# Ledger of designs, part 286: peptides against a protein of PDB entry 4N78

Target 1, 186 residues: chain A of PDB entry 4N78
Amino acid sequence: HFQVICRLLGYQGIAVVMEELLKVVKSLLQGTILQYVKTLMEVMPKICRLPRHEYGSPGILEFFHHQLKDIVEYAELKTVCFQNLREVGNAILFCLLIEQSLSLEEVCDLLHAAPFQNILPRVHVKEGERLDAKMKRLESKYAPLHLVPLIERLGTPQQIAIAREGDLLTKERLCCGLSMFEVILT
Target 2, 155 residues: chain B of PDB entry 4N78
Amino acid sequence: MAELQMLLEEEIPGGRRALFDSYTNLERVADYCENNYIQSADKQRALEETKAYTTQSLASVAYLINTLANNVLQMLDIQASQLRRMESSINHISQTVDIHKEKVARREIGILTTNKNTSRTHKIIAPANLERPVRYIRKPIDYTILDDIGHGVKW

## One batch from the design tools (peptide; made by RFdiffusion4, then SolubleMPNN)

Design b2_p27_7_s1 (from b2_p27_7, 15 letters changed)
Fold by OpenDDE base, seed 3:
Structure b2_p27_7_s1 (fold): chain B 186 residues (1-186), chain C 155 residues (1-155), chain A 27 residues (1-27)
Amino acid sequence: as target 1 above (186 residues)
Amino acid sequence: as target 2 above (155 residues)
Amino acid sequence: SAALEEERRRAEEILQQYEDSFTNLFF
């Protein structure tokens, strides 16, 4: 699903969606969540010491339950605050998955374009074969497919310009060195 | 442009008129031949003359049709060439616009990106034993690992 | 009158033959 979304939206659509999500997240964090956090901080026990280990796990749990009884019974916390936190979480996950999906698409594009851009995969050289000779053979094999040189030879100046720009745009992808998710986390 | 205009405005209409005129002339020739045959004492000669006129008339019509057809074909070729040029221009503009849109889109998404922190590969202190360069087994990037990413999000 | 019609018919046949020959030559 995320791959389809990436394909449909493209860079522009993804950017718009991400921006809107960030706005929503910001609004949730700075608004409702912050208010609830402040309220929770006010009602939090000022002194909550670790109970003695002698109480065991059940006793410790009961202790904390008693100390946090007022918080647990706060109905709005469960209904509103936790919902907002879920929304934030979902937004983060969405961004992550979009980035991952986009990266996959970009990698695929790069791979498909590679033969046309003189980007040859490192050929596995079997023992005894000269790497250089094999690479030269591959280069020679794919040389006619190099789009930019081909257009430079046969095309109009306008076509050459477009080809060069297209080549650059094809090579420059987010997956090569950029991350959106890191920005979202900050 | 001048050639196309000449074809459209002068040569093709002129050729059509010539064919029309030829039709009227042929009718006159036919009438003449008929009358000549009826009035002539030597019917064989009159027939031969009629055949000659018929051949000449057919040749003339053939020439006119051929000329007109060639002019029409030439006109169409010129128009086709013009259309191809226009198409090329439109394609160029379209590509330019697409590139521009892509650049804009990339700028927009770019502001939402940061450089990937290349984790400084901790100098894995190469253990002294030069592990034989593990044959870079091109593990096919199993993209299937990513297939499971997203199944849990019920939209 | 009948003789004239027959001659006209013959002339039309001859003309048709020429037309056919012409068509075959160019097409």
Scores: peptide ipSAE 0.019, ipTM 0.628, DockQ to the pose 0.005
Fold by OpenDDE base, seed 5:
Structure b2_p27_7_s1 (fold): chain B 186 residues (1-186), chain C 155 residues (1-155), chain A 27 residues (1-27)
Amino acid sequence: as target 1 above (186 residues)
Amino acid sequence: as target 2 above (155 residues)
Amino acid sequence: SAALEEERRRAEEILQQYEDSFTNLFF
């Protein structure tokens, strides 16, 4: 599903969606969540000491339940605050999954373009074969597919410019060194 | 451009008019030949003359048609060439626009990105000495060492 | 005379075909 979304939206669509999600998250964090956190801080026990270990796990749990009774009984916390936190979480997950899906699409594009851009995979050398010779042979095999040099030789100045720009755009992908998710986390 | 204009405005219309005039002339020649044949005492000669006029007329028409056809073909070739040039220009514009749109889109998404922290994969310096896993030989705990510390009930 | 009339008829038919063809070409 996320792959389809990435294909449908493209870079521009993804950007718009991400911006809107960030606005929503910001609104949730600065608005409702902040208000609930402030309220929770007000009702939070000022002094919460660790009970004696002698009370065992049930006794300790009961102690904390009693100390946090006002928080636990705060109905709006469950209905509104947790829902908002869920929405924030979903937004974060959505961004992560979109980025991952986009990265996959970009990698596929890079792989498809590689033979045309003089990017050759490292070939496994069988025992006894020289890596250099095999790579040279491979390079020679794919040399006619190098698009930019071909257009530079045969094309008009305008075509050359377009080819170079296209080549650059093909090579420069987000997955090569950029992260959206890191921005979302900050 | 000038050649195409000449073909469209002068040569082709002129050729069509010439062909039309030729048709009218052929009708007159036919009438003449018919009348000449009827009035001539030497019908064989009149027939031969008619044949000659017919051949000449056909040759003339064929020439006019050929000339007109060639001019039309030339016109079409010029127009086809112009269309190809226009197509090329449109394609260039289209590609330029697409590249521009892509650049804009990339800038828009780019502002939402940061450089990936290349986690310096700390070269796990494999400790040079792979300490051979010291086979944990469970030495039985000799509890006799504790015999001197505790007031053991000497039974 | 009959043969000549038949040839004349054929010639007229051919001429008519040409006239029709020319008419179609110009109109």
Scores: peptide ipSAE 0.018, ipTM 0.644, DockQ to the pose 0.004
Fold by OpenDDE base, seed 4:
Structure b2_p27_7_s1 (fold): chain B 186 residues (1-186), chain C 155 residues (1-155), chain A 27 residues (1-27)
Amino acid sequence: as target 1 above (186 residues)
Amino acid sequence: as target 2 above (155 residues)
Amino acid sequence: SAALEEERRRAEEILQQYEDSFTNLFF
């Protein structure tokens, strides 16, 4: 589904969606979540000392349960705050999955364009074959497919410009060095 | 442009008029031939004259049709060429617009991106032995490195 | 009169043959 979404939206659509998601996340964080955090801070015990280990794990748990009783019993925390946190989490996951899907699509595009851009696939050299010879053969085979040089030779200046720009756009992909997800985390 | 205009405004209309006029002339010739045959004492001569006029008239019409047809064909060729040029121009504009849109889109999404922290520079441990400068064989960009980026999503 | 009509008919036939020949040449 995410791949389809990526294909349908393209870069622009993805950008818009991501921006809106960021706004939503920001709104949730700065709004409801922040308010709940503030409230929780107010009700949080001012002094919560670690109980002595002598009480054992159950005793320590009971201690914290008692200290946090008011927080645990805060029903709105479970319903509203946690829901908002889920929404934030979902948004983050969505962004991650979109980025991954986009990266896959970009890679596919790069692979499809490769023969036309003088990018040769890594050839598995069987035992006894010279890598260089194989590469030369491949280069020779795909040489006629090199679009930019072909257009540079036969095309109009305008066509050449378009071809170069198109080639550049084809080569420059987000997956080559950019991450959206890192920005979202920031 | 001048040639097309001449074809459209002068040659083709002129040819059509000539063809129409030829029709009227043919009628006159026919009438003449009929009358000449009736009035002539030498029917054989009159018949031969009629044949000659008929042949001449038909040849004339054929010529007119051929000329007109050629002019029309020429006109069509010129128009076709113009259309092709227009199409090329439109395509160029379209491509330019598409490229621009793509650039804009990329800028927009680019704002939402940061450079992937290239993980730790593998300390290129300089091999101790200065291996002789192996001729820089342009290693093709291995896009398989990108294969690992997608594998994490269990769809 | 009949002879003239027959000659006229023949002339018309000949003319038609020329027309047909013309049509065949160009069409």
Scores: peptide ipSAE 0.019, ipTM 0.641, DockQ to the pose 0.004
Fold by OpenDDE base, seed 2:
Formats: structure tokens, sequence, C-alpha cells
Structure b2_p27_7_s1 (fold): chain B 186 residues (1-186), chain C 155 residues (1-155), chain A 27 residues (1-27)
């Protein structure tokens, strides 16, 4: 689903969705969640001593349950605050999955374009073959597929310009050095 | 442009007019030949003359048709070439616009990105001693070691 | 006389074909 969304929206559509999600997340964090956190801080016990380990896990749990009773019984915390946190979490996950899907698509595009851009994979050299000789043979084999040099030789100045720009756009992808998710986390 | 205009405005209309005139002339020649044959005492000579006029007239018409047809074909070729040039120009503009749109879109999404901290993958200094891949000797998993872990049925 | 009439007929048929072709080409 995320791959399809990436294909349908493109860079522009993804940008718009991400911007809107960031606005929503910011609104939730600075608004409702912040208010609840402030309220929770006010009602939080000022002194919460660790119970003795001798009480065992159940006793310790009961102790904390008693100390946090007012917080646990705060109905709005469960219904509103946790819901907002879930929404924020979902938004973050959505952004992550979109970025991952986009990166996969970009990598595929780069791989498909590679033979036409003189980008050759490192070939596994069998024992006894010189890597350089094999690479040279591969380069020679794919040389006729190099689009920009071909158009530079046969094309009009306008076609050459378009080919160069297209080549640049094909090579430059977000996955090569940019992350959206890191921006979302800041 | 000048050649196309000449074909459209002068050569093709002129060829059509010439063909119409030729048609009228053929009718006159036919009438003449008929009358000459009827009036001539030497029917054989009159027939030969008629054959000569007929051949000449047919050749003339054929020439006119061929010339006109060639001019029409030339006109169509010029028009086709013009259309191809226009198509090429439109395609160029379209591609330019698409590239521009893509650049704008990339800038927009780029604002929402930060540089991946390519943690310099510490050159995993391949330990100089490539520990020979210890041949994974599938040691049979001695499941008896698990016999003491849990309430399993002691066989 | 019959041969002449036949040639005349053929000539007329050819002429008619040219007329028809001409009409079809330009009209």
Amino acid sequence: as target 1 above (186 residues)
Amino acid sequence: as target 2 above (155 residues)
Amino acid sequence: SAALEEERRRAEEILQQYEDSFTNLFF
C-alpha cells in the first residue's frame, strides 16, 4: 500500500502529506498532550520511595498502583491523552513507512537507469580473472547504451540539454543522502 | 514556406486548370478527327492522323496528371515535415515543463529532509587475519541438554 | 466499319474513365 501511495503522490504529494502530518503532530504535542503532561506532573507524588524488594513483584506493583491511583483513575488520560499519543505514533510510523517505500522505489529507479548512465555493478571476479579486464569488457559492452553521450553525438542542442537534465534528475535521489524521518523526529 | 505556398496557390491550381483545358482540347480534337474522317477521301490517312492525335493527347493528359500528382505529393510531404517539426517542438516544451515540475517537487520535499548522517562506517578494518570461516560443523544439537530444563517426559 | 466503331467505343470508354477519374480527384 505504501509503495502505491508513493507512486501516486510523487515527491510533491508526499511533501504535502508530510507537511500536514507535521502540523497535526505539532498541534497535538503542543496542545492537548502538553496540557495533560502538565496536569500529570502536578498530581504526581512528590515523594515516591522505592518499596523494599522484600514485598515481591505483586507488592511493589500494588504500592505503585496506590501511589498512582489518582493518575490511573484519571479517565481523560485514557480516552483523550492516550488517543492523541496513538495518533502521534501512527503519524510517525506512517512517515517512516512512506520514506522506506520511497527509498525502495528510488533504488529501483537507480538500478534500472544504471546501465544507461555508465554505472556498472561490481562484478564478482572468478578465481584467476583480473577485475580490471572484466570491468573493461563490461564497460565496452554497455557503452552503446550510454544515453547522454549518444544524444550528444546525434541530438540537437535542445535534446542534449534535456538529456543532461534528465540524467541529473535520475542520479539525484533522496535516498542518496537525505532523510525525511530525521526531520520529523526533531 | 515559399515552396508550399507556390504549390498551393500556383502550381496545383494551375495544373488543375491545365487539365481542364486539356479536356476541352481533347473534345475539339475528337470532333476534328471525326469530321476529317467523314470528309476525307483517304480514310486510311485520316485514321492514322486520328491515331497520332489520340496518342499525343493521351500523352499530354498523362503528363499533366503526373505533374499534378507529383505536386500534390510534394505538398503533402512538406506539410508532413512541418507537422513533424511542430510535434518535436511541442514535445520539447512538454519535456522542459515536466523537468521543471520535477525540480520544483524535489525542492519542496527537500525542505523536509536533512542530510543522512552517514556515520562514517568505521572502515570495518577487516581483521587482517581473516579468521578462516570456521567450517560450520553442524554439531548435532544435543537436545539432551534441554532435558533438565522443563518438565519434559524423561524417556 | 465495325472495327472502327469498336475502336471508337474503346476510345470513348477510356475518355470516360479519365473523366470519371478526374471528377473523383477534384470533386
Scores: peptide ipSAE 0.019, ipTM 0.642, DockQ to the pose 0.005

Design b2_p27_7_s2 (from b2_p27_7, 17 letters changed)
Fold by OpenDDE base, seed 1:
Structure b2_p27_7_s2 (fold): chain B 186 residues (1-186), chain C 155 residues (1-155), chain A 27 residues (1-27)
Amino acid sequence: as target 1 above (186 residues)
Amino acid sequence: as target 2 above (155 residues)
Amino acid sequence: SAAALEAQRRAEEILQQYRDSFRNLFF
C-alpha cells in the first residue's frame, strides 16, 4: 500500500502529506499532550521512595500502584492522552514507512537508469580472467545506450538541454543522501 | 511554408480546374469526331483520326490526374511534417514544464529532509587490558542505599 | 540467497556511484 501511495503522490504529494502530518503532530504535542503532561506532573507524588526489598516484587508493585493510583484512575488520561499519543505514534510510523517505500522506488529508478547513464555493475571475474578486460567489453556493449552523449551528438540544442536536466534529475534522489524521518524525529 | 501555400492556393486548384476544363474540351472533341465521321467520305480516315484523338485525350487526362494526385500527396506530406514538428515542439515544452515542476517538488520535499548521518562505526577499540572476568558476584541490590536519594524535587 | 546477495551488492555499488555524484539538487 505504501509503495502505491508513493507512486501515486510523487514527491509533491508526499511533501504535502508530510507537512500536514508534521503540523498535526506539532499541534498534538504542544497542545493536548503538553497540557496532560503538565497536569500529570502536578499530581505526581512529590516524594516517591523506593520500598524496602523485603516486600518482594508484588509488594513493590502494589506500593507503586498505590502511589500512582490517582494517575492510573485519571480517566481522561486513558481516553484522550493515550489516543493522542497513538496518533503521534501512527504519524511517525507512517512517515517512516513512506520514506522506506519511496527509497525503494527511487532505488528501482536508479537501477533502471544505470545502463543509460554509464553506471555499470562490477562483473564477478572468474579465476583467470582479467577484470579490466571484461569491464571494458561490458562498457563497449552498453556504450550505445548512453543517452546523454547520444543526444549531444544527434539532438537539437533544446533536446540536449532537456536530456542533461533529465539526466541530473534521474541521478539525484532523496535516498542518495537525504532522510525525511530524521527530521521528523527532531 | 511557401511551397505549401503554392500547392494549396495555386497548384491544386489549378489542377482541379484543368481537369474540369479537360472534360469540356473532351466533349467538344467527341462531338467533332462524331460529326467528322458522319460527314466524311473516307470513314477509315475519320476513324483513325478519332482513335488518335481518343488516345491523346486519355493520355492528357491521365497526366492531369497524375499531376493532381502527386500535388495532393505532396501537400499531405508537408502538412504531416508540419504536424510532427508542432507535436515535437509541444512535447518539448511539456517536458520543460514537467522538469520545472519536478524541481519545485524536489525543493519542497527537500526542506523536509536532512543529511543522513553515516554513523561512523567507531572502532570499538577493545580495551588493551582485558579486565579479567571479575566473577560476577551477585550482590543483592541493597535498595536501602537509594532511600536517601529520593529527595522530591521541590517545584 | 546467493543470487539475492549478489543483486543487493550490485545495487549498493550503483547507489554508491549515485551518492558520489549527489549535488544536493533538493536544496
Scores: peptide ipSAE 0.030, ipTM 0.645, DockQ to the pose 0.689
Fold by OpenDDE base, seed 3:
Structure b2_p27_7_s2 (fold): chain B 186 residues (1-186), chain C 155 residues (1-155), chain A 27 residues (1-27)
Amino acid sequence: as target 1 above (186 residues)
Amino acid sequence: as target 2 above (155 residues)
Amino acid sequence: SAAALEAQRRAEEILQQYRDSFRNLFF
């Protein structure tokens, strides 16, 4: 699903969606969530000592349940605050998955473009074969596919310019060094 | 440009008119031949003359049709060439616009990005026991796994 | 003679076909 979304939206659409999500997240965090957190801090027990380990897990749970009874019984916390936190969480996950999907798409594009851009995969050399000879052979094989040099030789100045720009745009991808998710976390 | 205009405005209309005029002339020639045959004492000579006029008329019409056809073909070729040039220009503009749109889109998304922190791979503290480097058998990365991902051509 | 009249009619029909073909081609 996320791959399809990436394909459908493209860079521009993804950017718009991400920006809007960030706005929503910011609004939720600075608004409702912050207010509830402040309220929770006020009602939080001032002294919450760690119960003795002797009470075991059930006793410790009951202790905390008793200490946090007022918080747990706060109906608005469950209905509003937790929902907003879910929304924030979903937004973060969405951003992560979009970035991952986009990265995969970009990698695929790079791989498909590679033969046309003189980017040759490292050939696995079997034992006894000279790497250099295989690479030269591979280079020779794909040399006619080099788009920019081909257009530079045969094309009009306008075509050359477009080819160069296209080549650059093809090579420059987010996956090569940029992360959106890190910005979102920030 | 001048050639196309000449073809459209002068040569083709002129050829059409000539062909039309030829039709009227052929009718006159036919009438003449008929009358000549009826009035002539030497019918064989009149027939031969009619044959000659018929041949000449057919040749003339064939020439006119051929000339007109060639002019029309030439006109179409010129127009086709013009259309191809326009198509090329439109394609160039379209590509330029697409590139521009892509650049804008990339700028927009770029604002939402930061440099990937190349986590300096901490010094892999060489475990004391140098496990014999398992001969990294580069399993050829089966890139076919990615064939279903992206806009790639299914081969 | 009847043969001459028939030849004339055929000639006129052929001429008319040519006229129609030319009209269709150029108009």
Scores: peptide ipSAE 0.011, ipTM 0.626, DockQ to the pose 0.005; fails the geometry check
Fold by OpenDDE base, seed 2:
Structure b2_p27_7_s2 (fold): chain B 186 residues (1-186), chain C 155 residues (1-155), chain A 27 residues (1-27)
Amino acid sequence: as target 1 above (186 residues)
Amino acid sequence: as target 2 above (155 residues)
Amino acid sequence: SAAALEAQRRAEEILQQYRDSFRNLFF
């Protein structure tokens, strides 16, 4: 689904969606969540001593449940605050998955374009073969597929310019050095 | 442009007029041949003369038609070439616009990105001794080793 | 004489077909 979304929206559409999600998250964090956090801080027990280890895990849990009873029973916390936190979480996950999907699509595009752009994979050399000789053979094999040099030789100046720009746009992808998710986390 | 204009304004109309004039002339020739045949004492000679005029007339018409047809074809070829050039220009503009749109889109999304902290992955110094990949010999999992673990029914 | 008359008729028919074709093309 995320791959389809990425293909449908493209860079511009993804940008718009991400911006809007960031706005929503910001609104949730600075608005309702902040207010509830402040309220929770006010009602939080000032002194919460660790119960004795002798009570075991169940006893300790009951102790904390009792200390936090007022907070746990706060209906708005469950219905509104936790819901908002879920929304924030979902937004973060959405952004992550979109970025991952986009990166995958970009990598695929790069791989498909590679033979036409003189980007050759490093060939595994069997023992005894010279890597250089194999690479040269590979280069020679794919040389006729190099689009930009071909157009430079046969095309009009305008076609050459377009081909170069297209080549550049094909090579320059976000996955090569940019991250959206890191921006979302800051 | 000049050639196309000449074809449209002069050559093709001129060719059409020539064919029309030829038609009129052929009618006169036909009348002449008919009268000549009727009035001539030597019918064989008159017939041969008529055949000669007919052949000449047909050749003339064929030439005129061929010339006109070639001019029309040439006109169409020129027009087709012009259309192809226009198409090429439109395609160029379209591609330019698409590239521009893509650049704009990339700028927009770029605002939402930061540089990947490529932590300088320490050059994994390949250990000098590449331990020979131990051929993973699939040893059949001896499940009997688990026979002593758990309350399984010892058959 | 009959053969000559038939030949003449055929020739006239052919000429008429050509005339009609020319008229249709240019008029």
Scores: peptide ipSAE 0.010, ipTM 0.639, DockQ to the pose 0.005
Fold by OpenDDE base, seed 4:
Structure b2_p27_7_s2 (fold): chain B 186 residues (1-186), chain C 155 residues (1-155), chain A 27 residues (1-27)
Amino acid sequence: as target 1 above (186 residues)
Amino acid sequence: as target 2 above (155 residues)
Amino acid sequence: SAAALEAQRRAEEILQQYRDSFRNLFF
């Protein structure tokens, strides 16, 4: 599904969606979640000392349960605040999955374009074969497919410009060094 | 442009008119030949004249048709060339627009991106031994490195 | 009149031959 979304939206669409999601997340964080956090801070015990370890885990739990009784009983926390947190979480996950899917699509594009851009895959070398020889052979095989050099030789200046730009756009992908998800986390 | 215009406005219409006029003239020639044959005392001579006129008439028509056809073909060739040029221009514009749109899109998405923290500070452990400058062999970019980026996508 | 008719027929045949030759040459 995410792959299809990536294909349909393209860079522009993804950007728009991501931007809107960021707005939503921001609104949730700065709005409702913040308000609940403030409320929780108000009802939070001002002095909560660690109980003695001698009470054991159950006793400690009961202690904290008692101290946080008002918070636990805050019904809106469960219904509204947690829902908002889920929405934020979903947004984060969505962004992650979109980025991953986009990266896959970009890699596919790079792979498909590679023969036309003089980008050769690393060939598996059997024992006893020289990698260089195989690579040269491969290069020779795909040399006629090199689009930019071909157009530079045969094309008009305008065509050459377009070809170069297209080549650049084909080579430059987000997956090569950019992360959207990291931005979302900041 | 001037040549095409001349063909469209003068040569081809002129050729068509000439062909039409030829039709009327041929009818007159036929009538003449018929009457001449009937009235002539020397039927053999009249017949030879008729043959001559017939040959001439056919030749003239053939010439007119050929000329007209050539003009039409020339016109079509010029038009085809113009169309090809137009198509090329349109394609160029289209490609330019597409590239521009993509650049814009990439800029927009780029704003939402940051450089991947390659936390792999691979300590470039300087090899202690100054290996002789090995001839820079362009190592092909191994895109398989990108294969690991996709592991999270449950297909 | 018979001679004239025959001459006319011959003339028509000759004309037809020319027409046929023309067709064969150009078509």
Scores: peptide ipSAE 0.009, ipTM 0.641, DockQ to the pose 0.004

